# Ledger of designs, part 56: peptides against a protein of PDB entry 1Y0J

Target 1, 39 residues: chain A of PDB entry 1Y0J
Amino acid sequence: EARECVNCGATATPLWRRDRTGHYLCNACGLYHKMNGQN

## One batch from the design tools (peptide; made by RFdiffusion4, then SolubleMPNN)

Design b2_p25_1_s3 (from b2_p25_1, 14 letters changed)
Fold by OpenDDE base, seed 2:
Structure b2_p25_1_s3 (fold): chain B 39 residues (1-39), chain A 25 residues (1-25)
Amino acid sequence: as target 1 above (39 residues)
Amino acid sequence: AEEEARRRRLEALREAYLRDAAAAA
């Protein structure tokens, strides 16, 4: 099994993030949503 | 196939994310 970003599907990232509901995000998607809000 | 099932799972998770997401930790 491999962890995947629920937004873009990436399986590798320098830092795994998680939203307030527990979904895993790659660093890029996590920062994107943090800075821009709901997309 | 396996890849189709994986893609369907990802789509379901993405829909849940779009519905419930806020700021990432």
Scores: peptide ipSAE 0.120, ipTM 0.604, DockQ to the pose 0.430
Fold by OpenDDE base, seed 5:
Structure b2_p25_1_s3 (fold): chain B 39 residues (1-39), chain A 25 residues (1-25)
Amino acid sequence: as target 1 above (39 residues)
Amino acid sequence: AEEEARRRRLEALREAYLRDAAAAA
């Protein structure tokens, strides 16, 4: 599949994450958001 | 072009994300 992070546009990541509304995030953006509640 | 279309899709996704994003899992 062609998945991409909705925040930064990354198309490759060690781990795909997803917010509760279903948007895909790369690991980095997902972790950042999780820790800071911000993109 | 495909590049611009992709950019527009990404921008739409970003707007949606900023609007309704919640904690990432």
Scores: peptide ipSAE 0.129, ipTM 0.612, DockQ to the pose 0.521
Fold by OpenDDE base, seed 4:
Structure b2_p25_1_s3 (fold): chain B 39 residues (1-39), chain A 25 residues (1-25)
Amino acid sequence: as target 1 above (39 residues)
Amino acid sequence: AEEEARRRRLEALREAYLRDAAAAA
């Protein structure tokens, strides 16, 4: 796979995050969602 | 109409996605 963030499309990140259903998020998007509750 | 129903389904999916994404952080 060429993994990509389902939120922003980034293909590289210092830390891949994953939601409970297995969707991948880059570190930035995962933290953004935590801070704001939504994008 | 069907188009309105489609929009409602997409909104529900979007909300579920955001909920799941928040849980990833």
Scores: peptide ipSAE 0.073, ipTM 0.519, DockQ to the pose 0.080
Fold by OpenDDE base, seed 1:
Structure b2_p25_1_s3 (fold): chain B 39 residues (1-39), chain A 25 residues (1-25)
Amino acid sequence: as target 1 above (39 residues)
Amino acid sequence: AEEEARRRRLEALREAYLRDAAAAA
């Protein structure tokens, strides 16, 4: 099994992030989500 | 020795920061 970013589906990232509901995000999508409030 | 200790403290702080950042998306 492999962890996936719930936004873009990436399975590799330099830093896994997680939103407030526990979904895993790659670093890029996590930062995007934080900065823009949307995926 | 103090330089190494300082470096290790900074690394720990950096890792804590990244951990917090990971939970803040």
Scores: peptide ipSAE 0.056, ipTM 0.477, DockQ to the pose 0.023; fails the geometry check

Design b2_p25_1_s4 (from b2_p25_1, 12 letters changed)
Fold by OpenDDE base, seed 4:
Structure b2_p25_1_s4 (fold): chain B 39 residues (1-39), chain A 25 residues (1-25)
Amino acid sequence: as target 1 above (39 residues)
Amino acid sequence: AEAAARAARLAALREEYLRDVAAAE
């Protein structure tokens, strides 16, 4: 039952991030959201 | 089974995530 990025499915990342609702994103996907104004 | 339950949980989380993304567009 390991954690998984809700966007890309990655199970390992240097830094786990969360969206505004609390779902987990890997570092890369979280940064893409930030860059696109979605964080 | 654990694998099926995990897949279902992740699918539900993804649907919630995508709904939020769509609402923010």
Scores: peptide ipSAE 0.434, ipTM 0.807, DockQ to the pose 0.365
Fold by OpenDDE base, seed 5:
Structure b2_p25_1_s4 (fold): chain B 39 residues (1-39), chain A 25 residues (1-25)
Amino acid sequence: as target 1 above (39 residues)
Amino acid sequence: AEAAARAARLAALREEYLRDVAAAE
């Protein structure tokens, strides 16, 4: 079964991202963290 | 079956993620 964002649970995104420890984040959540300087 | 196992894996991953987020304070 498909992966999902560990933060919001989204199962679809234009771009999958990963945090420092390798957990998958949707594009939106990944960008949010990048913009705020966290994970 | 697979759905239950998947849910458990995702819950564990989320817990790890949240721990890391908290540690990044």
Scores: peptide ipSAE 0.433, ipTM 0.810, DockQ to the pose 0.408
Fold by OpenDDE base, seed 2:
Structure b2_p25_1_s4 (fold): chain B 39 residues (1-39), chain A 25 residues (1-25)
Amino acid sequence: as target 1 above (39 residues)
Amino acid sequence: AEAAARAARLAALREEYLRDVAAAE
């Protein structure tokens, strides 16, 4: 079935991102982590 | 059903994600 952002649960995003261990994040959540130096 | 399996898979992925986030704090 369809993937979802492991942080917010979103099922659609302009760009899927991934954390260091490969979990999927929506664009917004992925950018938040990048900007704050997290994960 | 497949819905239950999907929910379980996503819950496990979220648990792993949260563990990693906590470790980075």
Scores: peptide ipSAE 0.426, ipTM 0.806, DockQ to the pose 0.405
Fold by OpenDDE base, seed 3:
Structure b2_p25_1_s4 (fold): chain B 39 residues (1-39), chain A 25 residues (1-25)
Amino acid sequence: as target 1 above (39 residues)
Amino acid sequence: AEAAARAARLAALREEYLRDVAAAE
């Protein structure tokens, strides 16, 4: 199995991020949540 | 099937994620 972003399904990213409960997000989706105060 | 098992696991993770997002709204 390969890791994928729980938001967009991307399987590759220059930087994996995680939400507050540890779900993996690609860099772009992680930054989106950070900007919205949901990271 | 490995593909089906992977899809099911990732679907469950996505559901948890969406629940967390909704709770933060």
Scores: peptide ipSAE 0.437, ipTM 0.810, DockQ to the pose 0.367

Design b2_p25_2_s1 (from b2_p25_2, 9 letters changed)
Fold by OpenDDE base, seed 1:
Structure b2_p25_2_s1 (fold): chain B 39 residues (1-39), chain A 25 residues (1-25)
Amino acid sequence: as target 1 above (39 residues)
Amino acid sequence: EEEEEEKKKKEEEKRKEEIKKLAEE
């Protein structure tokens, strides 16, 4: 029941990120999506 | 129980694909 990254399933991260839809991403996946998503 | 775990995995996969599509937009 712990918070997990919607992309990789990680339950631990130094920084939780959220996408535009409010889904939780770990720091690594959030940066990956920000870098590969043309933002 | 096995059907619930498979359903949960399928929902997680679908959610990952939706997030990937939303990140490509």
Scores: peptide ipSAE 0.060, ipTM 0.487, DockQ to the pose 0.057
Fold by OpenDDE base, seed 2:
Structure b2_p25_2_s1 (fold): chain B 39 residues (1-39), chain A 25 residues (1-25)
Amino acid sequence: as target 1 above (39 residues)
Amino acid sequence: EEEEEEKKKKEEEKRKEEIKKLAEE
């Protein structure tokens, strides 16, 4: 039961982020969503 | 319907690759 990024499925990241719905994003996906909006 | 699902999978794969590149930078 590893935490996964809801966007890319990554199980490891230097920094876990969360989207507006509270789902976990890896650092990269969280930055991508912040820069490009919610995908 | 299968062609749209295949396109969606291919777009999701490309998105995952772009995000993976952004994670390595």
Scores: peptide ipSAE 0.044, ipTM 0.446, DockQ to the pose 0.517
Fold by OpenDDE base, seed 3:
Structure b2_p25_2_s1 (fold): chain B 39 residues (1-39), chain A 25 residues (1-25)
Amino acid sequence: as target 1 above (39 residues)
Amino acid sequence: EEEEEEKKKKEEEKRKEEIKKLAEE
């Protein structure tokens, strides 16, 4: 039941984010996707 | 196989580091 980042598989992050589809992203991936779009 | 799992783990680590750097830019 551990939460993982759908982009990089990280299980730990300072802040969990979500993508447009509601998938969990780590803070880093969430910021990247916000600034540059989907990688 | 154990070698494939180790390669996948190393690739995931690299990807985490790259994305972290890109998010700090």
Scores: peptide ipSAE 0.056, ipTM 0.486, DockQ to the pose 0.302
Fold by OpenDDE base, seed 4:
Order: structure tokens, then C-alpha cells, then sequence
Structure b2_p25_2_s1 (fold): chain B 39 residues (1-39), chain A 25 residues (1-25)
């Protein structure tokens, strides 16, 4: 069992983020979502 | 095998704690 980014499946990141639904995102995907408003 | 599983569980717990400290919403 490992925490994974719901977008890219990454198991490691310098910063874990959450989406509006509480799903875990890696830093890169979390920033991408924030900037583009979409996955 | 039981000692390796216990070590693996302890390493996983440590990893989970480190990941929790990095959490940002």
C-alpha cells in the first residue's frame, strides 16, 4: 500500500497536494490542476 | 519471512509519516 498521485500514479513527490474532492496529487499534477482548472 | 515483513511494515509506516508532513491542500 502506497500513496499515489491520482493523475500520474507517482508514489513520491516533494509536496503532496489534494484536489477539491480530497484525492492526492503530486506537486507537479497539483500545480497543473491549479493553473489549468482541469486534469 | 516474518522479520522481513515486520521490517517492511516499519519502513512503510516511516514513509507514510514523511509523506504526511509534505501534505499541502
Amino acid sequence: as target 1 above (39 residues)
Amino acid sequence: EEEEEEKKKKEEEKRKEEIKKLAEE
Scores: peptide ipSAE 0.039, ipTM 0.408, DockQ to the pose 0.025

Design b2_p25_2_s2 (from b2_p25_2, 13 letters changed)
Fold by OpenDDE base, seed 1:
Structure b2_p25_2_s2 (fold): chain B 39 residues (1-39), chain A 25 residues (1-25)
Amino acid sequence: as target 1 above (39 residues)
Amino acid sequence: KEEEEKEKEEKKKKEKEEIEALRKA
């Protein structure tokens, strides 16, 4: 098993984030979603 | 103040580039 970002598929990140629905995001995508909302 | 705002904008730009790089990988 390997956690992956639901947005970009990255499996490595300095910080895992979660969206409001509980999906895992890498740090970059998580920040993007926080700033711009779901896209 | 203006310099700090520019720095924040540049940081935001770099973050977007990082996201784009991850998407392309």
Scores: peptide ipSAE 0.058, ipTM 0.439, DockQ to the pose 0.104
Fold by OpenDDE base, seed 5:
Structure b2_p25_2_s2 (fold): chain B 39 residues (1-39), chain A 25 residues (1-25)
Amino acid sequence: as target 1 above (39 residues)
Amino acid sequence: KEEEEKEKEEKKKKEKEEIEALRKA
């Protein structure tokens, strides 16, 4: 079972990020959430 | 054990709700 982004399901990213509960986000989704004040 | 199981189920429900909120954005 490969790690995947909880937002978009991506299994590959140049940088894994984590939300406040420790779930993994790809770099793109993590940055999007950060820009919108959700990270 | 039943009360502990209910608490774990509630925590899992909240976790799923947060993941769903992330997917909406």
Scores: peptide ipSAE 0.064, ipTM 0.454, DockQ to the pose 0.056
Fold by OpenDDE base, seed 2:
Structure b2_p25_2_s2 (fold): chain B 39 residues (1-39), chain A 25 residues (1-25)
Amino acid sequence: as target 1 above (39 residues)
Amino acid sequence: KEEEEKEKEEKKKKEKEEIEALRKA
């Protein structure tokens, strides 16, 4: 029932983010995806 | 509706590929 990052599996983060499909990313993976994400 | 089911399946495949691409980056 605990939320986890779809990229690294982290269950704790100072800020939850979402990708374009609505999946949850931790702050670190979300920032990386935003910088390097394409389509 | 066959077209709607095919569209949902295609969206699900693209979603899976995006997640896999993130994990392998």
Scores: peptide ipSAE 0.071, ipTM 0.470, DockQ to the pose 0.063
Fold by OpenDDE base, seed 4:
Structure b2_p25_2_s2 (fold): chain B 39 residues (1-39), chain A 25 residues (1-25)
Amino acid sequence: as target 1 above (39 residues)
Amino acid sequence: KEEEEKEKEEKKKKEKEEIEALRKA
């Protein structure tokens, strides 16, 4: 077992996030995706 | 291919495209 951020491949983060489809994102990539997520 | 395998392949393709989109933005 090894959870990874689908964007950057990070295996560790202070907070795991998930996109609308359930893919795991690290905190940084999740925030980035949310800020740039249009439509 | 059986219809079930075709559906699984299409879902996998869409998932891959979405992951690629996440990496770009």
Scores: peptide ipSAE 0.065, ipTM 0.459, DockQ to the pose 0.057

Design b2_p25_2_s3 (from b2_p25_2, 10 letters changed)
Fold by OpenDDE base, seed 3:
Structure b2_p25_2_s3 (fold): chain B 39 residues (1-39), chain A 25 residues (1-25)
Amino acid sequence: as target 1 above (39 residues)
Amino acid sequence: DEEKKKKEEEEEKKKKEEIEALAKE
């Protein structure tokens, strides 16, 4: 059970982020969510 | 189905690349 990005399923990232609900995002998806608010 | 799995993998890859491109701006 490796940690996965809830948005894109990525199991590896240089920096794990979290969304507003506390779910794990990869760095890319976390930045996208921060900049755009929604996918 | 192998064809379904391949399509899901391609869609996931495309979504990852799009988000990576947007996150580099």
Scores: peptide ipSAE 0.026, ipTM 0.386, DockQ to the pose 0.319
Fold by OpenDDE base, seed 1:
Structure b2_p25_2_s3 (fold): chain B 39 residues (1-39), chain A 25 residues (1-25)
Amino acid sequence: as target 1 above (39 residues)
Amino acid sequence: DEEKKKKEEEEEKKKKEEIEALAKE
């Protein structure tokens, strides 16, 4: 089973991010959510 | 099929909201 981003379904990323519940985000989605959460 | 699609969309929305809430910390 390939790891997938829970937000966009990407199977490849330069950096996997995780939330505190253990969900995997690609680097782009993890940064996007972080930026939107700070605005 | 429509109920299944709506449930999947609600689950995806819930995941996005949870990720956004976690990104604010």
Scores: peptide ipSAE 0.027, ipTM 0.389, DockQ to the pose 0.074
Fold by OpenDDE base, seed 2:
Structure b2_p25_2_s3 (fold): chain B 39 residues (1-39), chain A 25 residues (1-25)
Amino acid sequence: as target 1 above (39 residues)
Amino acid sequence: DEEKKKKEEEEEKKKKEEIEALAKE
């Protein structure tokens, strides 16, 4: 039941983020999505 | 396909470095 990043499959991150659709992203992927206007 | 896998790994690495650079700013 470990949370996974929907973009890279990471199960551990210093900060969990969410995309606009409510999917969980690791900190890195969440920042990437923000930069690309996907958040 | 080994070449496709290597290109995907390089692209993932490049994205990670770009995000890390932006996270330090």
Scores: peptide ipSAE 0.018, ipTM 0.344, DockQ to the pose 0.249
Fold by OpenDDE base, seed 4:
Structure b2_p25_2_s3 (fold): chain B 39 residues (1-39), chain A 25 residues (1-25)
Amino acid sequence: as target 1 above (39 residues)
Amino acid sequence: DEEKKKKEEEEEKKKKEEIEALAKE
């Protein structure tokens, strides 16, 4: 069993992020809404 | 099958909202 992004299921990322509940996000999923919220 | 699909959609929606809350901080 490998660590997976709870959003996209990715098992590899240059930077693991963590949510407030302790779930792991890949760097891309963690930044996705940050980029969209700037518009 | 419809109840399973609805539960998976609700879980996916909840995950997206948590990601959005983190990305806004």
Scores: peptide ipSAE 0.026, ipTM 0.408, DockQ to the pose 0.076

Design b2_p25_2_s4 (from b2_p25_2, 9 letters changed)
Fold by OpenDDE base, seed 1:
Structure b2_p25_2_s4 (fold): chain B 39 residues (1-39), chain A 25 residues (1-25)
Amino acid sequence: as target 1 above (39 residues)
Amino acid sequence: KEEEEKKKKEEEEEKMEEIKKLAEL
């Protein structure tokens, strides 16, 4: 098993984030979603 | 279509670059 970002497919990140539905995001995508909202 | 798959990959790469730039702020 390998955790991957649901937005960009990245398998490595300095910090894993989660969206409101519990999906894993890399740090970059998690910050993007926090700043712009989930689209 | 191989060309449509290439276009989707290019659009995904551009989105990833924008996200990376924003994440560095």
Scores: peptide ipSAE 0.079, ipTM 0.505, DockQ to the pose 0.424
Fold by OpenDDE base, seed 5:
Structure b2_p25_2_s4 (fold): chain B 39 residues (1-39), chain A 25 residues (1-25)
Amino acid sequence: as target 1 above (39 residues)
Amino acid sequence: KEEEEKKKKEEEEEKMEEIKKLAEL
């Protein structure tokens, strides 16, 4: 089972991030969520 | 449901494109 970004379904990223609930985000989605707040 | 699922995929793709543009800054 490949790790997937919960926001965009990406299976590969230079840096895995996590949201406040512990779900995995790709680097791009994690930065987007950090800049725009909790979406 | 197929048209609604298609619309959801298009909306997710658009969000991915916006995020990619922001990640390059």
Scores: peptide ipSAE 0.081, ipTM 0.514, DockQ to the pose 0.373
Fold by OpenDDE base, seed 3:
Structure b2_p25_2_s4 (fold): chain B 39 residues (1-39), chain A 25 residues (1-25)
Amino acid sequence: as target 1 above (39 residues)
Amino acid sequence: KEEEEKKKKEEEEEKMEEIKKLAEL
């Protein structure tokens, strides 16, 4: 019942992001998806 | 399928390392 990154399962991040579908991503995964045009 | 789960975990770990390196840029 804790928030986790849907991509890597990380439970802690300096900044929570969300994908286009509203799923939570850690800062790293959110930036990766944005750089690769997947967000 | 314990071997498939292990391989999937290794691929996930590799992806996490690549993403971490990219996020530092």
Scores: peptide ipSAE 0.076, ipTM 0.502, DockQ to the pose 0.371
Fold by OpenDDE base, seed 4:
Structure b2_p25_2_s4 (fold): chain B 39 residues (1-39), chain A 25 residues (1-25)
Amino acid sequence: as target 1 above (39 residues)
Amino acid sequence: KEEEEKKKKEEEEEKMEEIKKLAEL
């Protein structure tokens, strides 16, 4: 059992984010999606 | 093939580095 970023597979991040569907994103991928308007 | 798996891992790492640079802005 380990939480992973659904975008890059990272298992560690200073801040876990979630997408609109509730999937976990690392801080970097969450910011990337926000900047590019990716849903 | 282990070489193809390594290449995919390097490409994923490069993508993560680009995303990190954007996150620092």
Scores: peptide ipSAE 0.080, ipTM 0.507, DockQ to the pose 0.265

Design b2_p25_3_s1 (from b2_p25_3, 13 letters changed)
Fold by OpenDDE base, seed 1:
Structure b2_p25_3_s1 (fold): chain B 39 residues (1-39), chain A 25 residues (1-25)
Amino acid sequence: as target 1 above (39 residues)
Amino acid sequence: RLLTPEEVREMSKEEVAELARKLFL
């Protein structure tokens, strides 16, 4: 059982982030999501 | 639009860091 970014599929990242519904995103995808409102 | 997995992989650590700084995250 390994965490996976729901967007890009990455299983490793310096920092796991989450979208507003709780889905896990890698650092990059999470930041992009925050900036643009969607990943 | 959504970032594709390829676009994510293409982002450099510096680019990601800069984005984080701008968002204060």
Scores: peptide ipSAE 0.491, ipTM 0.872, DockQ to the pose 0.075
Fold by OpenDDE base, seed 5:
Structure b2_p25_3_s1 (fold): chain B 39 residues (1-39), chain A 25 residues (1-25)
Amino acid sequence: as target 1 above (39 residues)
Amino acid sequence: RLLTPEEVREMSKEEVAELARKLFL
């Protein structure tokens, strides 16, 4: 698995998410981004 | 205030789970 979170750089997560423009985010960053619009 | 990427990375599993619950995800 070569994916990494564009926000925190994590390479492992229970669930990969994506922001509105398609960037991959780890679960935590994706959730926080959804809540606040940014991390 | 918003959390920095570092702060998000340091969140506990419990805190992440709570966020998911609040977002219904």
Scores: peptide ipSAE 0.483, ipTM 0.873, DockQ to the pose 0.078
Fold by OpenDDE base, seed 3:
Structure b2_p25_3_s1 (fold): chain B 39 residues (1-39), chain A 25 residues (1-25)
Amino acid sequence: as target 1 above (39 residues)
Amino acid sequence: RLLTPEEVREMSKEEVAELARKLFL
């Protein structure tokens, strides 16, 4: 499926993640957010 | 804060994998 990371704009990633409200994040951004106590 | 697009591109697959392991995700 075509999608885009709401943080960095990446359109491809090894694993798509999602924040608490359903916004898509690439793997890196999702992990970074988690580490910093965000979504 | 959040990662900038540049920082995301600079992260190696190994660094991302290690981060995942530390978070158990």
Scores: peptide ipSAE 0.491, ipTM 0.872, DockQ to the pose 0.073
Fold by OpenDDE base, seed 4:
Structure b2_p25_3_s1 (fold): chain B 39 residues (1-39), chain A 25 residues (1-25)
Amino acid sequence: as target 1 above (39 residues)
Amino acid sequence: RLLTPEEVREMSKEEVAELARKLFL
């Protein structure tokens, strides 16, 4: 299926991550979200 | 402060890797 980072809109990433509520984030956005607790 | 989506997209692979190491992810 087509997937898109809910923060930056990227459709490709080395590793898909997910936020606390299950939304998909690209690797970079997911890491920054984890570091700061928000994205 | 938080990075905007645009700033996150501009992060280098090295910066992302460093962040991952700090978070053990």
Scores: peptide ipSAE 0.475, ipTM 0.870, DockQ to the pose 0.077

Design b2_p25_3_s2 (from b2_p25_3, 10 letters changed)
Fold by OpenDDE base, seed 5:
Structure b2_p25_3_s2 (fold): chain B 39 residues (1-39), chain A 25 residues (1-25)
Amino acid sequence: as target 1 above (39 residues)
Amino acid sequence: PLLTPEEVRAMSREEVAEWARERFL
C-alpha cells in the first residue's frame, strides 16, 4: 500500500486520520482541518 | 499564527507537525 495524506502528500505519520469524506490525512493536517472546520 | 492549506502544503511534515502542536495541542 502507498497511503498518502491528501493535503500534504506525506506517506508516513504516527497517526493516520480521516476527513468527513473518508480521505486520509496525516496527523498534523488532520488536526489543522478539524480545528479550522475546513476540508 | 494561522496558516492556509496552501502554506501547509509548502512546509515539510516536521514543520507542520510542530506548528500544529503549538496551536492545537
Scores: peptide ipSAE 0.065, ipTM 0.609, DockQ to the pose 0.117
Fold by OpenDDE base, seed 2:
Structure b2_p25_3_s2 (fold): chain B 39 residues (1-39), chain A 25 residues (1-25)
Amino acid sequence: as target 1 above (39 residues)
Amino acid sequence: PLLTPEEVRAMSREEVAEWARERFL
């Protein structure tokens, strides 16, 4: 598996998240996008 | 500027979140 956070490029995270368009985000970037209403 | 996976692994979750805020705001 070659999963990467589309924002920061992380390949490992305590919790993978996904934005509304289906892109994978690490926990940190996913929380940021959730709080700011961004993809 | 995007972070490499190695750079991200060297940062805390809080530091990565701050980087993301600075880049995407």
Scores: peptide ipSAE 0.094, ipTM 0.658, DockQ to the pose 0.093
Fold by OpenDDE base, seed 4:
Structure b2_p25_3_s2 (fold): chain B 39 residues (1-39), chain A 25 residues (1-25)
Amino acid sequence: as target 1 above (39 residues)
Amino acid sequence: PLLTPEEVRAMSREEVAEWARERFL
């Protein structure tokens, strides 16, 4: 299935992450969430 | 602000983290 980062629109990333509401983020855009223990 | 994938990947980890704080908090 297709997937894209809700922030930058990327469709490929070394690691997919999800925010607290379940939306997908690429690895880079999700760094802040990772730093705060939110995946 | 919204960034293209290329813009995000060109930033350092700290730069992305700071931008993300503003975008997601």
Scores: peptide ipSAE 0.099, ipTM 0.645, DockQ to the pose 0.086
Fold by OpenDDE base, seed 1:
Structure b2_p25_3_s2 (fold): chain B 39 residues (1-39), chain A 25 residues (1-25)
Amino acid sequence: as target 1 above (39 residues)
Amino acid sequence: PLLTPEEVRAMSREEVAEWARERFL
């Protein structure tokens, strides 16, 4: 599908992550959110 | 987002991670 990171807009990433509400994040953005309790 | 998708795709994974850190500070 036409998936993109809700933070940076990237459409490709080695690993798609999701926030608590189910929105997609690229690996880099999602990892940062997780590390800081912002998922 | 602060960067366009095209700009992000042109960056390394490390650069994207750094940008993300700066965005949420």
Scores: peptide ipSAE 0.080, ipTM 0.652, DockQ to the pose 0.091

Design b2_p25_3_s3 (from b2_p25_3, 13 letters changed)
Fold by OpenDDE base, seed 3:
Structure b2_p25_3_s3 (fold): chain B 39 residues (1-39), chain A 25 residues (1-25)
Amino acid sequence: as target 1 above (39 residues)
Amino acid sequence: PLLTEEEVRSMSKEEVAELARKRYL
C-alpha cells in the first residue's frame, strides 16, 4: 500500500498526521496546518 | 529527522510543501 499526503503529495514522512476529517498529512504539512489553519 | 513546530513557524505554505516533497520531514 502507498500513502500520500493530501497537501503536498509526499509518500514518506517520519510521522503521519491527520486532519479533523481523517485525511492523511505528512508531518511537515500537518504541523503547518496546526499552526496556520487548514489549507 | 522530524520537522518541529519551531522550524515550521517561519516557513510559508509553499516552502513547507516543496521541502516535504524533497526531504524526509
Scores: peptide ipSAE 0.669, ipTM 0.918, DockQ to the pose 0.688
Fold by OpenDDE base, seed 5:
Structure b2_p25_3_s3 (fold): chain B 39 residues (1-39), chain A 25 residues (1-25)
Amino acid sequence: as target 1 above (39 residues)
Amino acid sequence: PLLTEEEVRSMSKEEVAELARKRYL
């Protein structure tokens, strides 16, 4: 099995992030969520 | 390469998702 960003489905990123409930986000999607809020 | 907060600030949700699926960032 491979890890996927729960937002975009990317399987590789220079920095895995997590949302406040622990779901994995790629760096880009994690940054977007940080800047704009979840969802 | 590592996408930065400054770069993401001007992007839409859809734009970020599309780029993230295509590029290592």
Scores: peptide ipSAE 0.666, ipTM 0.918, DockQ to the pose 0.698
Fold by OpenDDE base, seed 4:
Structure b2_p25_3_s3 (fold): chain B 39 residues (1-39), chain A 25 residues (1-25)
Amino acid sequence: as target 1 above (39 residues)
Amino acid sequence: PLLTEEEVRSMSKEEVAELARKRYL
């Protein structure tokens, strides 16, 4: 079972994050969402 | 290496996605 960022498709990241509905985001995409809002 | 808020601040969503696919961030 491989986890994948729902935004960019990355399968590895130093810190997994989650959006408000529980979908997994890599650290980078999660930070973007935190600062700018979701896609 | 952890991407920081300061580094993300000036980036577009497409730029972040592209980097995230290429690098461990």
Scores: peptide ipSAE 0.667, ipTM 0.918, DockQ to the pose 0.715
Fold by OpenDDE base, seed 1:
Structure b2_p25_3_s3 (fold): chain B 39 residues (1-39), chain A 25 residues (1-25)
Amino acid sequence: as target 1 above (39 residues)
Amino acid sequence: PLLTEEEVRSMSKEEVAELARKRYL
């Protein structure tokens, strides 16, 4: 098993984040979602 | 390295995704 960013597919990141529903996002995509909203 | 909020602020969704797939961000 390997964690994967639900947005970009990255499997490695310095900081895993999650959206409000609990889906895992890499740091970059998580930051984007935080600032602009999901997807 | 940790991508910062400041850097992400000016990026599009596609730019971020593309960059994240290529680099450890």
Scores: peptide ipSAE 0.664, ipTM 0.917, DockQ to the pose 0.717

